Peptides against a protein of PDB entry 2AZE. Designs and how they scored, part 40

Target 1, 148 residues: chain A of PDB entry 2AZE
Amino acid sequence: AQECQNLEVERQRRLERIKQKQSQLQELILQQIAFKNLVQRNRHAEQQASRPPPPNSVIHLPFIIVNTSKKTVIDCSISNDKFEYLFNFDNTFEIHDDIEVLKRMGMACGLESGSCSAEDLKMARSLVPKALEPYVTEMAQGTVGGVF
Target 2, 101 residues: chain B of PDB entry 2AZE
Amino acid sequence: GRLEGLTQDLRQLQESEQQLDHLMNICTTQLRLLSEDTDSQRLAYVTCQDLRSIADPAEQMVMVIKAPPETQLQAVDSSENFQISLKSKQGPIDVFLCPEE

## One batch from the design tools (peptide; made by RFdiffusion4, then SolubleMPNN)

Design b1_p11_6_s4 (from b1_p11_6, 6 letters changed)
Fold by OpenDDE base, seed 3:
Structure b1_p11_6_s4 (fold): chain B 148 residues (1-148), chain C 101 residues (1-101), chain A 11 residues (1-11)
Amino acid sequence: as target 1 above (148 residues)
Amino acid sequence: as target 2 above (101 residues)
Amino acid sequence: MKSVTASFTLK
């Protein structure tokens, strides 16, 4: 019947929306873990050093990284007020946001790839509210959305 | 019947979505708390050593860009053109180079 | 706009 067909279309629409929200939630969880883990690491490091690092030796979030071969020639144009920049490269480059950098640093405990050791998973769980722990476990096991 | 089954499925999906929304609210709240905590923000940094672990400046040039919110970034990476354009509306943009070792 | 060949260096 037409009614059933309409509901089937709606079902599929909702399934896709849920899938999108799952992806968004996973990213939010990873960001939370990465940020908290970073802060924890740095706090411990500063305590061990008994002082904070020099101001010009650290990069505070947020930031973007651009990397390219050392052989790449870069021309840069900058406005007087530094509101506008134009970079021209003679070869390919890569752009990474701060979250990706944190993930590559291991701040998300390998949860982003489902490659968590027992210790990594323990750390990840400790950095989220209790209500999120089951979802973290599902992410680590690759079982997110299994009931849908 | 088929109609009953579909109706039940939609109800279950609605409940699942509500659960997701709740968890997302928890996450956004936590992230907001982090952003509002001055000590956390002070400690939210990476070092040159961290960057070298991702892209070694001995082999790669690493440029760091700090731009205000709402800054427009346009990147072109093609065989004919390699370009990055930045345009801020809320303040100056700072650019740093990761030193070689 | 003016051309620049260097930026701030992290230390």
Scores: peptide ipSAE 0.028, ipTM 0.890, DockQ to the pose 0.042
Fold by OpenDDE base, seed 4:
Structure b1_p11_6_s4 (fold): chain B 148 residues (1-148), chain C 101 residues (1-101), chain A 11 residues (1-11)
Amino acid sequence: as target 1 above (148 residues)
Amino acid sequence: as target 2 above (101 residues)
Amino acid sequence: MKSVTASFTLK
C-alpha cells in the first residue's frame, strides 16, 4: 500500500540521518579527546618546566596552517589594516585546520585512523565522560555503524 | 503486518536517534566547557616544534594563520592558479611563519 | 585601503 511505501521512504531517510549524525558524533568525540589531551600535555609540561612557555613561542587555538614546499614562490598582499590577505603560490599548497593538526600530533590517540593501541584507548576513554566511553570503544574497534 | 512492522521500525529509529542526539549534546557541552575555562584556554596551544613534527620545515614551509571568527578563506588549488584569499570582518588577521629551527 | 605586496621563498 501507499502508506507502507511512504513509511519505507521515511525509514530510509531516518537511517541516512542517523548515519550522518554518527559521523558528526565521532568527529566531536575526536575533537574532545584531542583538546583535552592537548591541555593535559601542556599542563604537565609546564609543571615540569615550572613555568609557562614564552608567549610568542606557542600558537593558541584556533588556527589554521598552510604548508607548501619551501621552494614555492609566494606573493603576499596585505591590506594596511590587515583585514585582507592574498597569497599567490607558484605551486600546490595544503591547508589544515587546528583539529587536523592535533590529530596528526596524535592528540586523538590514533582513534581517528584505527591505530589506537591499548594504551591509546585507555587515554581516550579517560578524556571523555562515562556516557561516551562505550562509543569510544566502538570507534576503536571499528564497530560503529549499527543503530543502537 | 508490513505496516505495523514499519511503524515499529520507525519508532526504534527515533529512539536510536534520540540516544545519538544525547551523546552529541554531551560532547558539545564538554567542548563548550573546555572553551569557557580560562585555564584550558591558556593551555590550548601547540608549539612550532609540534608543527615541525607534522610538516618538516626542512622540506615544507608552515604558515600559521590566526584570524577572528567568521573570517572568510577562499582557496584555489589548480594547475593554473594557486591562491589563498583571506578576508576578516571582525579584526586583523595574523600570519606568521613557523621557523625551521 | 593600502596593500603591501611581497614575494618570498624560504631557504
Scores: peptide ipSAE 0.028, ipTM 0.890, DockQ to the pose 0.036
Fold by OpenDDE base, seed 5:
Structure b1_p11_6_s4 (fold): chain B 148 residues (1-148), chain C 101 residues (1-101), chain A 11 residues (1-11)
Amino acid sequence: as target 1 above (148 residues)
Amino acid sequence: as target 2 above (101 residues)
Amino acid sequence: MKSVTASFTLK
């Protein structure tokens, strides 16, 4: 019947929206874990050193990374006020945001790829509120995808 | 029948979505707290060693760009054109090179 | 605009 067809369309719409929200939630969790883990790491390091690192030795978030072969020739044009930059490369390059960098550093504990050791999972769980721990567990197991 | 089943499914999906929204709200709150905490922001940094760990420093040049919010970034990566354009509206852009050693 | 090689180098 037409009524059933309408409800089926709505059902599919909601399922798709839920799927999108699941993806968004996972990313938010990863960001939270990565940030907190980074802060924790640096706090510990500074405590051990009894001082913060030199200002010119660190890059604070946010940032982006551009990497290319060392053989790549880069021409950079900069405005006087440094509001505008133009980079010309003679070969391919890669761009990464800070979150991706943190993930590659292991700050998300391998949760992003579902490759968590027991210690990784323990760390990940410790960096989120209790209400999020079950979801972290599901992410680690790769069981996220169903409707809960 | 089928109608009752679909109706029940929609109710369950609504509850599931509400649960997701709640969890997302928790996450958003936590991230906001991090952004508002001065000490956390002070400690939110990476080092040259960190950057070297994600790109082979023997083969790759690593450049860091710090730009103000709402900076426009346009990148072209084709066989004939390799270009990055940055346009800031709120302040200067800083560019850092990560040394190999 | 003018051409430059780099603005900063990390330590």
Scores: peptide ipSAE 0.027, ipTM 0.892, DockQ to the pose 0.042
Fold by OpenDDE base, seed 1:
Structure b1_p11_6_s4 (fold): chain B 148 residues (1-148), chain C 101 residues (1-101), chain A 11 residues (1-11)
Amino acid sequence: as target 1 above (148 residues)
Amino acid sequence: as target 2 above (101 residues)
Amino acid sequence: MKSVTASFTLK
Protein backbone atom coordinates (compact mmCIF):
# COMPACT_ATOMS: atom_id res chain seq x y z
CA ALA B 1 0.00 0.00 0.00
CA GLN B 2 2.74 2.43 0.90
CA GLU B 3 4.70 1.49 -2.21
CA CYS B 4 1.68 2.19 -4.38
CA GLN B 5 1.21 5.55 -2.69
CA ASN B 6 4.82 6.45 -3.36
CA LEU B 7 4.46 5.56 -7.02
CA GLU B 8 1.28 7.59 -7.30
CA VAL B 9 3.11 10.62 -5.92
CA GLU B 10 5.89 10.05 -8.43
CA ARG B 11 3.35 9.68 -11.22
CA GLN B 12 1.81 13.03 -10.36
CA ARG B 13 5.24 14.64 -10.20
CA ARG B 14 6.11 13.38 -13.67
CA LEU B 15 2.78 14.49 -15.09
CA GLU B 16 3.36 18.00 -13.80
CA ARG B 17 6.87 18.06 -15.23
CA ILE B 18 5.57 16.93 -18.61
CA LYS B 19 2.95 19.67 -18.49
CA GLN B 20 5.66 22.25 -17.85
CA LYS B 21 7.76 20.96 -20.73
CA GLN B 22 4.75 21.06 -23.03
CA SER B 23 4.27 24.73 -22.20
CA GLN B 24 7.94 25.42 -22.80
CA LEU B 25 7.88 23.61 -26.13
CA GLN B 26 4.83 25.52 -27.27
CA GLU B 27 6.51 28.82 -26.47
CA LEU B 28 9.67 27.78 -28.29
CA ILE B 29 7.65 26.79 -31.33
CA LEU B 30 5.85 30.13 -31.31
CA GLN B 31 9.16 31.96 -31.09
CA GLN B 32 10.60 29.97 -33.97
CA ILE B 33 7.59 30.62 -36.16
CA ALA B 34 7.50 34.31 -35.27
CA PHE B 35 11.21 34.84 -35.93
CA LYS B 36 11.26 32.98 -39.22
CA ASN B 37 8.08 34.65 -40.39
CA LEU B 38 9.49 38.08 -39.53
CA VAL B 39 12.71 37.38 -41.39
CA GLN B 40 10.77 36.12 -44.38
CA ARG B 41 8.54 39.19 -44.42
CA ASN B 42 11.45 41.58 -44.26
CA ARG B 43 13.47 39.69 -46.85
CA HIS B 44 10.59 39.90 -49.27
CA ALA B 45 10.02 43.57 -48.53
CA GLU B 46 13.66 44.43 -49.11
CA GLN B 47 13.68 42.49 -52.37
CA GLN B 48 10.65 44.38 -53.59
CA ALA B 49 12.18 47.70 -52.58
CA SER B 50 15.55 46.67 -54.01
CA ARG B 51 17.21 48.10 -50.93
CA PRO B 52 17.35 47.65 -47.18
CA PRO B 53 15.46 50.10 -45.00
CA PRO B 54 17.24 53.13 -43.59
CA PRO B 55 19.23 52.16 -40.50
CA ASN B 56 17.33 54.49 -38.20
CA SER B 57 13.94 53.31 -39.38
CA VAL B 58 14.10 49.80 -37.95
CA ILE B 59 14.44 48.21 -34.54
CA HIS B 60 16.44 45.02 -34.39
CA LEU B 61 15.66 42.35 -31.88
CA PRO B 62 15.98 42.23 -28.95
CA PHE B 63 14.02 45.17 -27.60
CA ILE B 64 11.42 46.18 -25.07
CA ILE B 65 8.64 48.69 -25.57
CA VAL B 66 6.86 50.81 -23.02
CA ASN B 67 3.60 52.51 -23.87
CA THR B 68 1.46 54.92 -21.89
CA SER B 69 -1.08 57.65 -22.51
CA LYS B 70 0.16 60.72 -24.35
CA LYS B 71 -1.00 62.70 -21.34
CA THR B 72 1.18 60.74 -18.93
CA VAL B 73 3.93 62.82 -17.41
CA ILE B 74 7.25 61.01 -17.45
CA ASP B 75 10.26 61.98 -15.40
CA CYS B 76 13.49 60.33 -16.52
CA SER B 77 16.81 60.14 -14.71
CA ILE B 78 19.78 58.85 -16.69
CA SER B 79 23.25 58.09 -15.41
CA ASN B 80 26.17 59.72 -17.17
CA ASP B 81 27.29 56.42 -18.66
CA LYS B 82 23.71 55.51 -19.60
CA PHE B 83 23.97 52.29 -17.62
CA GLU B 84 21.08 53.27 -15.38
CA TYR B 85 17.65 54.70 -16.12
CA LEU B 86 14.83 55.64 -13.81
CA PHE B 87 11.40 56.51 -15.15
CA ASN B 88 8.64 57.91 -13.00
CA PHE B 89 5.14 58.04 -14.44
CA ASP B 90 2.09 59.78 -13.07
CA ASN B 91 -0.17 57.08 -14.51
CA THR B 92 -0.21 53.45 -15.63
CA PHE B 93 2.06 52.06 -18.33
CA GLU B 94 2.48 48.83 -20.26
CA ILE B 95 5.64 46.87 -20.97
CA HIS B 96 5.96 44.42 -23.85
CA ASP B 97 8.92 42.32 -24.91
CA ASP B 98 9.80 41.70 -28.53
CA ILE B 99 8.20 38.25 -28.62
CA GLU B 100 4.88 39.66 -27.48
CA VAL B 101 5.18 42.36 -30.11
CA LEU B 102 5.78 39.76 -32.80
CA LYS B 103 2.77 37.76 -31.65
CA ARG B 104 0.55 40.83 -31.75
CA MET B 105 1.88 41.56 -35.23
CA GLY B 106 0.58 38.16 -36.28
CA MET B 107 4.04 36.74 -36.86
CA ALA B 108 3.08 33.58 -34.96
CA CYS B 109 0.14 33.16 -37.34
CA GLY B 110 -2.42 33.37 -34.55
CA LEU B 111 -1.24 30.03 -33.25
CA GLU B 112 -0.72 31.52 -29.79
CA SER B 113 -4.39 32.36 -29.37
CA GLY B 114 -6.08 29.65 -31.42
CA SER B 115 -6.89 32.11 -34.20
CA CYS B 116 -5.39 30.18 -37.09
CA SER B 117 -7.00 30.15 -40.48
CA ALA B 118 -6.16 27.40 -42.90
CA GLU B 119 -3.64 29.72 -44.52
CA ASP B 120 -2.16 30.64 -41.16
CA LEU B 121 -1.73 27.01 -40.25
CA LYS B 122 -0.10 26.25 -43.57
CA MET B 123 2.36 29.08 -43.02
CA ALA B 124 3.09 27.96 -39.47
CA ARG B 125 3.78 24.40 -40.58
CA SER B 126 6.13 25.60 -43.29
CA LEU B 127 8.28 27.42 -40.75
CA VAL B 128 9.12 24.43 -38.54
CA PRO B 129 10.99 21.18 -39.10
CA LYS B 130 8.88 18.23 -40.15
CA ALA B 131 9.12 16.63 -36.72
CA LEU B 132 7.36 19.62 -35.17
CA GLU B 133 4.52 19.86 -37.68
CA PRO B 134 2.18 17.48 -35.83
CA TYR B 135 2.63 19.52 -32.67
CA VAL B 136 1.85 22.74 -34.53
CA THR B 137 -1.33 21.11 -35.81
CA GLU B 138 -2.33 20.13 -32.30
CA MET B 139 -1.65 23.65 -31.06
CA ALA B 140 -3.94 25.07 -33.72
CA GLN B 141 -6.67 22.65 -32.72
CA GLY B 142 -6.21 23.31 -29.04
CA THR B 143 -5.66 19.63 -28.39
CA VAL B 144 -2.16 19.80 -26.93
CA GLY B 145 -1.91 18.32 -23.49
CA GLY B 146 -2.00 14.63 -24.07
CA VAL B 147 0.80 12.35 -23.06
CA PHE B 148 2.49 10.70 -26.03
CA GLY C 1 -2.27 -5.55 -9.94
CA ARG C 2 -2.23 -1.93 -8.84
CA LEU C 3 1.53 -1.92 -8.30
CA GLU C 4 2.23 -3.35 -11.72
CA GLY C 5 -0.13 -0.85 -13.32
CA LEU C 6 1.53 2.11 -11.67
CA THR C 7 4.96 0.82 -12.60
CA GLN C 8 3.90 0.55 -16.21
CA ASP C 9 2.41 4.06 -16.12
CA LEU C 10 5.71 5.48 -14.92
CA ARG C 11 7.58 3.76 -17.72
CA GLN C 12 5.16 5.20 -20.26
CA LEU C 13 5.51 8.68 -18.80
CA GLN C 14 9.27 8.37 -19.02
CA GLU C 15 9.02 7.54 -22.71
CA SER C 16 6.66 10.47 -23.25
CA GLU C 17 9.03 12.86 -21.54
CA GLN C 18 11.90 11.60 -23.66
CA GLN C 19 9.89 12.33 -26.77
CA LEU C 20 9.17 15.84 -25.51
CA ASP C 21 12.85 16.37 -24.81
CA HIS C 22 13.65 15.31 -28.34
CA LEU C 23 11.19 17.80 -29.82
CA MET C 24 12.51 20.54 -27.57
CA ASN C 25 16.04 19.81 -28.71
CA ILE C 26 14.95 20.10 -32.32
CA CYS C 27 13.28 23.42 -31.61
CA THR C 28 16.17 24.90 -29.64
CA THR C 29 18.54 23.81 -32.40
CA GLN C 30 16.48 25.71 -34.95
CA LEU C 31 16.49 28.83 -32.79
CA ARG C 32 20.24 28.55 -32.31
CA LEU C 33 20.82 28.20 -36.04
CA LEU C 34 18.68 31.27 -36.62
CA SER C 35 20.69 33.25 -34.09
CA GLU C 36 23.93 32.16 -35.72
CA ASP C 37 22.84 33.19 -39.20
CA THR C 38 24.00 36.76 -39.74
CA ASP C 39 21.59 37.42 -42.58
CA SER C 40 18.65 36.27 -40.49
CA GLN C 41 19.71 38.50 -37.64
CA ARG C 42 20.06 41.42 -40.03
CA LEU C 43 16.47 40.83 -41.08
CA ALA C 44 15.17 40.34 -37.54
CA TYR C 45 13.69 43.80 -37.10
CA VAL C 46 10.41 45.63 -36.73
CA THR C 47 9.49 49.12 -37.86
CA CYS C 48 7.76 51.98 -36.13
CA GLN C 49 4.81 51.17 -38.33
CA ASP C 50 4.72 47.72 -36.80
CA LEU C 51 4.71 49.23 -33.33
CA ARG C 52 1.97 51.66 -34.27
CA SER C 53 -0.13 48.69 -35.28
CA ILE C 54 -0.14 47.35 -31.73
CA ALA C 55 0.04 50.63 -29.77
CA ASP C 56 -1.73 53.48 -31.52
CA PRO C 57 0.47 56.59 -31.28
CA ALA C 58 -2.62 58.71 -31.72
CA GLU C 59 -3.40 57.89 -28.11
CA GLN C 60 -0.26 56.23 -26.78
CA MET C 61 3.36 57.20 -26.46
CA VAL C 62 5.61 54.32 -27.49
CA MET C 63 9.10 54.17 -26.04
CA VAL C 64 11.68 51.67 -27.27
CA ILE C 65 14.39 50.27 -25.04
CA LYS C 66 17.53 48.66 -26.45
CA ALA C 67 19.65 47.19 -23.69
CA PRO C 68 22.55 44.75 -23.43
CA PRO C 69 21.89 41.21 -22.28
CA GLU C 70 21.24 40.65 -18.59
CA THR C 71 20.03 44.21 -18.07
CA GLN C 72 17.84 44.41 -15.00
CA LEU C 73 14.36 45.84 -15.42
CA GLN C 74 12.23 46.65 -12.40
CA ALA C 75 8.69 47.90 -12.79
CA VAL C 76 6.20 49.13 -10.23
CA ASP C 77 2.61 49.78 -11.21
CA SER C 78 0.50 50.68 -8.21
CA SER C 79 -2.04 53.33 -7.34
CA GLU C 80 0.63 55.46 -5.70
CA ASN C 81 3.75 54.60 -7.68
CA PHE C 82 4.44 54.08 -11.37
CA GLN C 83 8.10 53.43 -11.99
CA ILE C 84 10.55 51.65 -14.28
CA SER C 85 14.20 51.22 -13.39
CA LEU C 86 16.88 49.87 -15.71
CA LYS C 87 20.37 48.78 -14.77
CA SER C 88 22.86 47.43 -17.26
CA LYS C 89 26.07 45.59 -16.51
CA GLN C 90 27.42 45.23 -20.03
CA GLY C 91 26.97 48.58 -21.69
CA PRO C 92 24.85 51.64 -22.27
CA ILE C 93 21.10 51.50 -22.64
CA ASP C 94 19.47 53.22 -25.59
CA VAL C 95 15.98 54.66 -25.28
CA PHE C 96 14.05 56.45 -27.98
CA LEU C 97 10.51 57.42 -28.87
CA CYS C 98 8.58 55.98 -31.76
CA PRO C 99 7.16 58.88 -33.75
CA GLU C 100 3.45 59.20 -34.35
CA GLU C 101 3.99 59.12 -38.08
CA MET A 1 26.28 58.37 -9.56
CA LYS A 2 25.51 61.63 -11.26
CA SER A 3 22.43 61.71 -13.41
CA VAL A 4 20.56 63.82 -15.90
CA THR A 5 16.91 64.35 -15.15
CA ALA A 6 14.32 65.21 -17.74
CA SER A 7 10.55 65.35 -17.81
CA PHE A 8 8.30 65.22 -20.81
CA THR A 9 4.72 64.81 -21.90
CA LEU A 10 3.24 64.31 -25.30
CA LYS A 11 0.42 66.30 -26.83
Scores: peptide ipSAE 0.028, ipTM 0.889, DockQ to the pose 0.035

Design b1_p11_7_s1 (from b1_p11_7 with T2G S11K)
Fold by OpenDDE base, seed 4:
Structure b1_p11_7_s1 (fold): chain B 148 residues (1-148), chain C 101 residues (1-101), chain A 11 residues (1-11)
Amino acid sequence: as target 1 above (148 residues)
Amino acid sequence: as target 2 above (101 residues)
Amino acid sequence: MGSTSATITLK
């Protein structure tokens, strides 16, 4: 009885760990798709333009964005060496990392929300190694979560 | 019996976890390859137009932060305090605004 | 000096 109880505890622990890893894997897949899709988009755009964009017109990853109302008053304090910044706002703000930005740009093909079209899914699959394609399909269908 | 069943469950879960680990390793490898590829990194950028598409500067100010790895970011967003603190250990932080037009 | 400060009022 005690042995069975111990194993049941271990079983539950492993199930939870697997669930966490599933979430991590999904995020990694989305990152991969988003990055590759972004690179592909830009490569195509530069080929069409026959030139790279001006250096000051682009923002290379990684980055973070902060957005707030245009009416927000911001006090900014910067150290001389620019190692430290302090921003004080008089209203709420939002912070988004580059991955979230890419998702909102559609670079993850809507896979993050399970709202990808057939074309989006095709793109998503094309941007991952073959071994990951089944999982991408599961993500699109919302069938991730089972033990395999 | 019960013991045998649980033992079998654990074996199956172990196999499942190993499969997940394998897939995660594949993903990690792909991301690493992207990070190590000079051309990919050159092309890993967004434009202000991209940012305007998701956060319209007509309504929102969009500030971009470029910071070295391991930069500390502290944010407070409460009714009484709205603050962002950045502290880098590895170099200067670059901050700029995305223009409206 | 140790730091610079500016107040930004967005329009």
Scores: peptide ipSAE 0.028, ipTM 0.886, DockQ to the pose 0.035; fails the geometry check
Fold by OpenDDE base, seed 2:
Structure b1_p11_7_s1 (fold): chain B 148 residues (1-148), chain C 101 residues (1-101), chain A 11 residues (1-11)
Amino acid sequence: as target 1 above (148 residues)
Amino acid sequence: as target 2 above (101 residues)
Amino acid sequence: MGSTSATITLK
C-alpha cells in the first residue's frame, strides 16, 4: 500500500542519516584521540626536557599544510595586508589539514584505518570517555556499520 | 503485518539515532573542553620534525598556512590549473616554510 | 598591485 511505501522511503532516509552521523562520529572520535594524544606526547616531552620548545620551532593548531615537489615553481601574490594570497603552481600539489597530519603522525593510533595494535587500541581507549570505548573497539576492528 | 513491521523498524531506528546522537554529544563536549583548556591548547602543536616525517623537505617543499576563522580556500589541481587562493575576512594570513632537516 | 612576499622560514 501507499502507506507502506511512504514508510519505506522514510526508513531509507533515516538509514542514510544514521550512516552520515556514524561517519561524523568516527571523525570526531579520531579528532579527540589525536588531540589528546598529541597533548600528552608534548607534555611528556616538555617534562623530559624541563622546558618548552622554542616558540619558532612549533606550529600550533589549527593549520594546513601544502606540499609539492621541490622542483615545482610557485608564483605567489600577497596583498599588502596579507588578507589575500594567490599561489600558482606549475605542477600538482597536496593539501593536508592538521587532523590529517596528526593521523599520519600516528596520533590517532591507527584507528583511522582500523590498523591498531593491541597497544594502540589500549591507548585509544584510554583517551575517550567510557561511553565511547565500545565504538572505538568497533572502529579498530573495522566493524562499524550496524545500528545501535 | 507489513505496516506494523515497518512502523516498528522506524521506532527502532529512531532509538538508535538517539543513542548515536548521545555519543556525538559526548564527543563534541570533549572537544569543546579541550578547546577551553588553556594548557591543552598550549600543548596542541607539531614540530618541524613532525612535518618532515610526513613530507620530507629533502624531496618536498612543505608550506604551512595559518589563517583566521572563516578564511576562504579555493584549490584547483588539474592538468590545466594548479592554484590555491586564500581570502581572509578576519585578519592576516601567515605562511611559512618548513626547513629541510 | 600591493603584493609582497611574507613567507617566513620555520625553525
Scores: peptide ipSAE 0.028, ipTM 0.886, DockQ to the pose 0.040
Fold by OpenDDE base, seed 3:
Structure b1_p11_7_s1 (fold): chain B 148 residues (1-148), chain C 101 residues (1-101), chain A 11 residues (1-11)
Amino acid sequence: as target 1 above (148 residues)
Amino acid sequence: as target 2 above (101 residues)
Amino acid sequence: MGSTSATITLK
């Protein structure tokens, strides 16, 4: 029947939206964990050193990194006001955003790759509100993806 | 019947989406709180050692780009062309090199 | 527009 067909279309649309939101939520959770873990790490380090690091020795978020072989020749053109940059490379390069950097640093506790130890999972759970803990557990188990 | 089943499915999906929205709101709120906390933002940094751990400057050149929001980044990485273009409308772009250059 | 170099080395 036409009515059933219409509802099937709506069902599919909602399923797709839910799937997208699940992906977004997982990323938000990873960001929260990574940020809080980073802040915690740095706070502890500064306390141990009894002083903050020199201002020009650290890179505050947000940022992007570009890496390439040291053999790569780079030509850089910068506008007078520094509003425009143009980089030309003679070989391949890689671009990573700050979130990816934090993940590679282990700030997301391996939650993003299924590499969570018991200690990692404990840390991850401690860095989110109680309402998010079940979802963190599901992420660690790789069981996220169904409709609840 | 089929109609009743579909109707029930849609109700369940609505509840699921509402739950997701709730969790997302919680998460977004936490991130906002971090952004509004001066001490947290002061501590939201990485070091050169951190960058060396993921891309050793002994082998790789590491460039750091800090750009204002809405900055356009265009990258071409092919055998014929290797290029990055940055265009900001909200302020200057800063570029840093990791030590060991 | 002009062309300049304003790369900063982290200290």
Scores: peptide ipSAE 0.027, ipTM 0.886, DockQ to the pose 0.040
Fold by OpenDDE base, seed 5:
Structure b1_p11_7_s1 (fold): chain B 148 residues (1-148), chain C 101 residues (1-101), chain A 11 residues (1-11)
Amino acid sequence: as target 1 above (148 residues)
Amino acid sequence: as target 2 above (101 residues)
Amino acid sequence: MGSTSATITLK
């Protein structure tokens, strides 16, 4: 009885670890798709324009964005060496990292939200190594971890 | 018996975890290759148009922050305090404003 | 001592 109980505890521990790894893998896949899709988009755009955009017209990863109402008053204090910033807002704000921005841009093909069309799924699959394609399909179907 | 069943289940879970580890290794390798590819890094950018598509500058002010690695970010968003503090250790922080148009 | 304010506008 005690042995079985110990094994059940171990089982639960492994299940939780697997769940965590599944989440991590899904995020890594989304990042890979998003990055490659972004690069592909920009490469195509630059080819069509026959030149790159002006250096100061684009934001290279990594970055974060802060957005707030245009009516929000923002006070900013910056150290002389620009090593320290302090922003004070009179109202709420939002912070988003670059990955979230890419997702909202559709760079992850809607895979992150279950809004993946057949065309999006085809694109997503094309942006990962063959070994990851089945998992991408499972993500699109919401069947990841179905064995559990 | 119950013991045998649990033992077998644990073996199956181990195999499943090994499969996940394998896939994660493939994925992390791909991400590393992207980070090491100069052309990919050059092309890894967004535009103001991209940002406007996410947060309309007609209604929202959009600020972009580029900070060096290991920069500390502290954010407070409460009814009484709305604050962002940035402290860099490895260089200056750059702040960009996305124009409305 | 003191503080500065600077923002780079994307173009």
Scores: peptide ipSAE 0.024, ipTM 0.886, DockQ to the pose 0.039

Design b1_p11_7_s2 (from b1_p11_7, 3 letters changed)
Fold by OpenDDE base, seed 3:
Structure b1_p11_7_s2 (fold): chain B 148 residues (1-148), chain C 101 residues (1-101), chain A 11 residues (1-11)
Amino acid sequence: as target 1 above (148 residues)
Amino acid sequence: as target 2 above (101 residues)
Amino acid sequence: MKSESATITLK
């Protein structure tokens, strides 16, 4: 009885760990798709324009963005070497990392919400190695982890 | 019996986890390849138009922060305090404002 | 620390 109980505890521990890894894998897939899709978009755009964009008109990854009301007052303190920043706001703000920005741009093809069109799914599949295609399909259908 | 069943379950879970690990390794490899490809990194950018599409500077102020790896970010957003602190150990931090137009 | 800005505007 005690042995079985120990194994049941271990089973639950492993299930939780698998769930965590599953989430991590999904995020990695989304990042891969988003990055490759972004690169593809920009390559095409530069080809159409026959030149790269001006250096100060683009923001290379990695980055984060902070947005707040235009009425928000911001005080900024900076160290002399610019290694340290302190921002004080008089109102709420939002922080978004570059991956979230890419998702909102549609670079992950809507796969992050499991709401892909046929074209979105086709694009998503084309941006991953063959071994990952079944998992992408499961993500799109919301059937990931159904066997667990 | 129950013991045999649980033992079998654990073996199956182990195999499933190994499959996940394999897929994760594939993903991390692909991401590393992207990071090592000069052309891909050159093309890994967003534009002001992109940012306006998700946070319109006409209504919102959009600040972009480029910080070196391992930079510490602390944010407080409460009724009493609204603060962001950044501390880099590997180089200077750069800050950009996204224009309205 | 200084209360100065190092912010630049994107073009």
Scores: peptide ipSAE 0.026, ipTM 0.888, DockQ to the pose 0.043
Fold by OpenDDE base, seed 2:
Structure b1_p11_7_s2 (fold): chain B 148 residues (1-148), chain C 101 residues (1-101), chain A 11 residues (1-11)
Amino acid sequence: as target 1 above (148 residues)
Amino acid sequence: as target 2 above (101 residues)
Amino acid sequence: MKSESATITLK
């Protein structure tokens, strides 16, 4: 029946939306864990050092990273007010946002790649509200994708 | 029948989406709380050592860009063109270089 | 626009 076809289209649409929301939720969880873990690390480090790091030695979020070979020639054009930048490279470069940097630092406990040790998973769970713990567990196992 | 089955599926999907929305709300709330906590924001930083662990300046140059919100970023990475363009409307853009040591 | 690098080196 035509009605069944319409409902099947709607079903597919909802499944797609749910899939998108699952991805968004996973990213939000990773951000939360990464941020909290970073803060915790730095708090501990400052306590051990009995002082904050020198101001010129730290970069506060948010930021982005651009890296390229040291052999890459870079031409940089900057407006007088520094509102506009243009970088030209003679070779490939990489761009990473702060969240990706935190992930590579291990701040997300390897949850982003499902590479969590037991200790990593324990840490990850401790950094989220109780309601999110089951989802964190599923992420670590790579079993996210089911419909509730 | 088929109609009843599909109707039930849609109801189940609605419930699933509601659960996801709830979890997402929890996450966004937590992130907002972090952004509003002055101490957390003070401690939300990385060091040059951190950056070197990601991209060693001995082999790679590491450039840090701090730009105001809503800054437009355009990047092209192809055999014919390698370019990054930044345009801010809300303030100056700051560029930092991570030293090798 | 200036073709100069306004880079601040981190310490």
Scores: peptide ipSAE 0.027, ipTM 0.887, DockQ to the pose 0.043
Fold by OpenDDE base, seed 1:
Structure b1_p11_7_s2 (fold): chain B 148 residues (1-148), chain C 101 residues (1-101), chain A 11 residues (1-11)
Amino acid sequence: as target 1 above (148 residues)
Amino acid sequence: as target 2 above (101 residues)
Amino acid sequence: MKSESATITLK
């Protein structure tokens, strides 16, 4: 019947929305783990050194990274107020946001790429509230995607 | 029947979505708490050594961009044009180079 | 706009 067809369309709509929210939640969890892990690492390092790092030796979040070959020629135009920048390269470049940098640093414990050891998983679990631990476990197992 | 089954499925999906929303709220709350904690923000940094681990300055030039929120970034990477354009609305943009050593 | 590099090196 037409009513059943309408409900089936709605069911598919809700399934897609749930899938989107699952992806969003996973990303948020990874960000939380990465941030807390980074803070923990730096806190420990500063305690061991008995001092904070020099101010010009660190980059606080947020930031963007651009990398290119050392052979790449870069021309830069800057506005007087430094509100506008224009970079012209003679070859390809890469752009990475801070979250991607943290992931590549291993701050998300490899949870983002299926490279999560038992030790990594233990660390990841310790950096989230209890309510999120089961989801972290499912992420590590690659079993996220089912409907509750 | 089929109608009753579909109706029940929709109710179950609604409950599942509510559970996801709850977990997302917990997660966003944690992230907000981190952003509001002065000590955490002070410790939220990376070093040049960290950047070398992901982009080796022996072969790559690594440039760091510190831009205010809502800064526009436009990038073109084609065979004929390689360009990055930045436009801030809230303040100056800072650019740093990561040294090789 | 000025064609110049206003970049500082991290240490």
Scores: peptide ipSAE 0.028, ipTM 0.888, DockQ to the pose 0.042
Fold by OpenDDE base, seed 4:
Structure b1_p11_7_s2 (fold): chain B 148 residues (1-148), chain C 101 residues (1-101), chain A 11 residues (1-11)
Amino acid sequence: as target 1 above (148 residues)
Amino acid sequence: as target 2 above (101 residues)
Amino acid sequence: MKSESATITLK
């Protein structure tokens, strides 16, 4: 009886761990898709333009963005060596990492929200190794909830 | 019996987790390969146009922060205090402003 | 620390 109880506890622990890993995997897949899609887009664009963009016109990963109302007053303090920054705002702001930016750009093909058209899904699948394609499909369908 | 059933469940869960780990390894490998590819890294960028597409500069200002790894970012967003603190340990921090147009 | 903006405007 006690052994069974112990195993039940362990079972639950493993289920929770698997659930956590599922979330991690989904995020990794989205990152992979987003990165590859971004690179592909830019490669194509540069080929069409027959030249790379001006260096000061692009932001390479990694980066973080901060956005706030255009009317927000921002006070900035910078150390002499630029190792330290302090920004004070008079209103709320938002912070987004580069991955979130890529998602909002559609680089993850809407897979992150399940808003994936057939064309988007095709793109998403094309950007992952074959072994990951079934999982991408499940993500698009919202059927990842099960343990495989 | 109950014990046997639970034991079997645990074995099945172990197999499931192993499969999951395998897929995760594939993903991390792909990401690593991308990060190690010079051309891919060169092409891993966004433009001001991209940023405008997600945050309209007509209404929002967009600040881009490029900081070395391990840079500490501390943010406070409350009715009484709105602050972002950046502290780098490896080098200077670069801040860019996305123009409205 | 200096209370100044050293933000670079992207082109």
Scores: peptide ipSAE 0.025, ipTM 0.887, DockQ to the pose 0.043

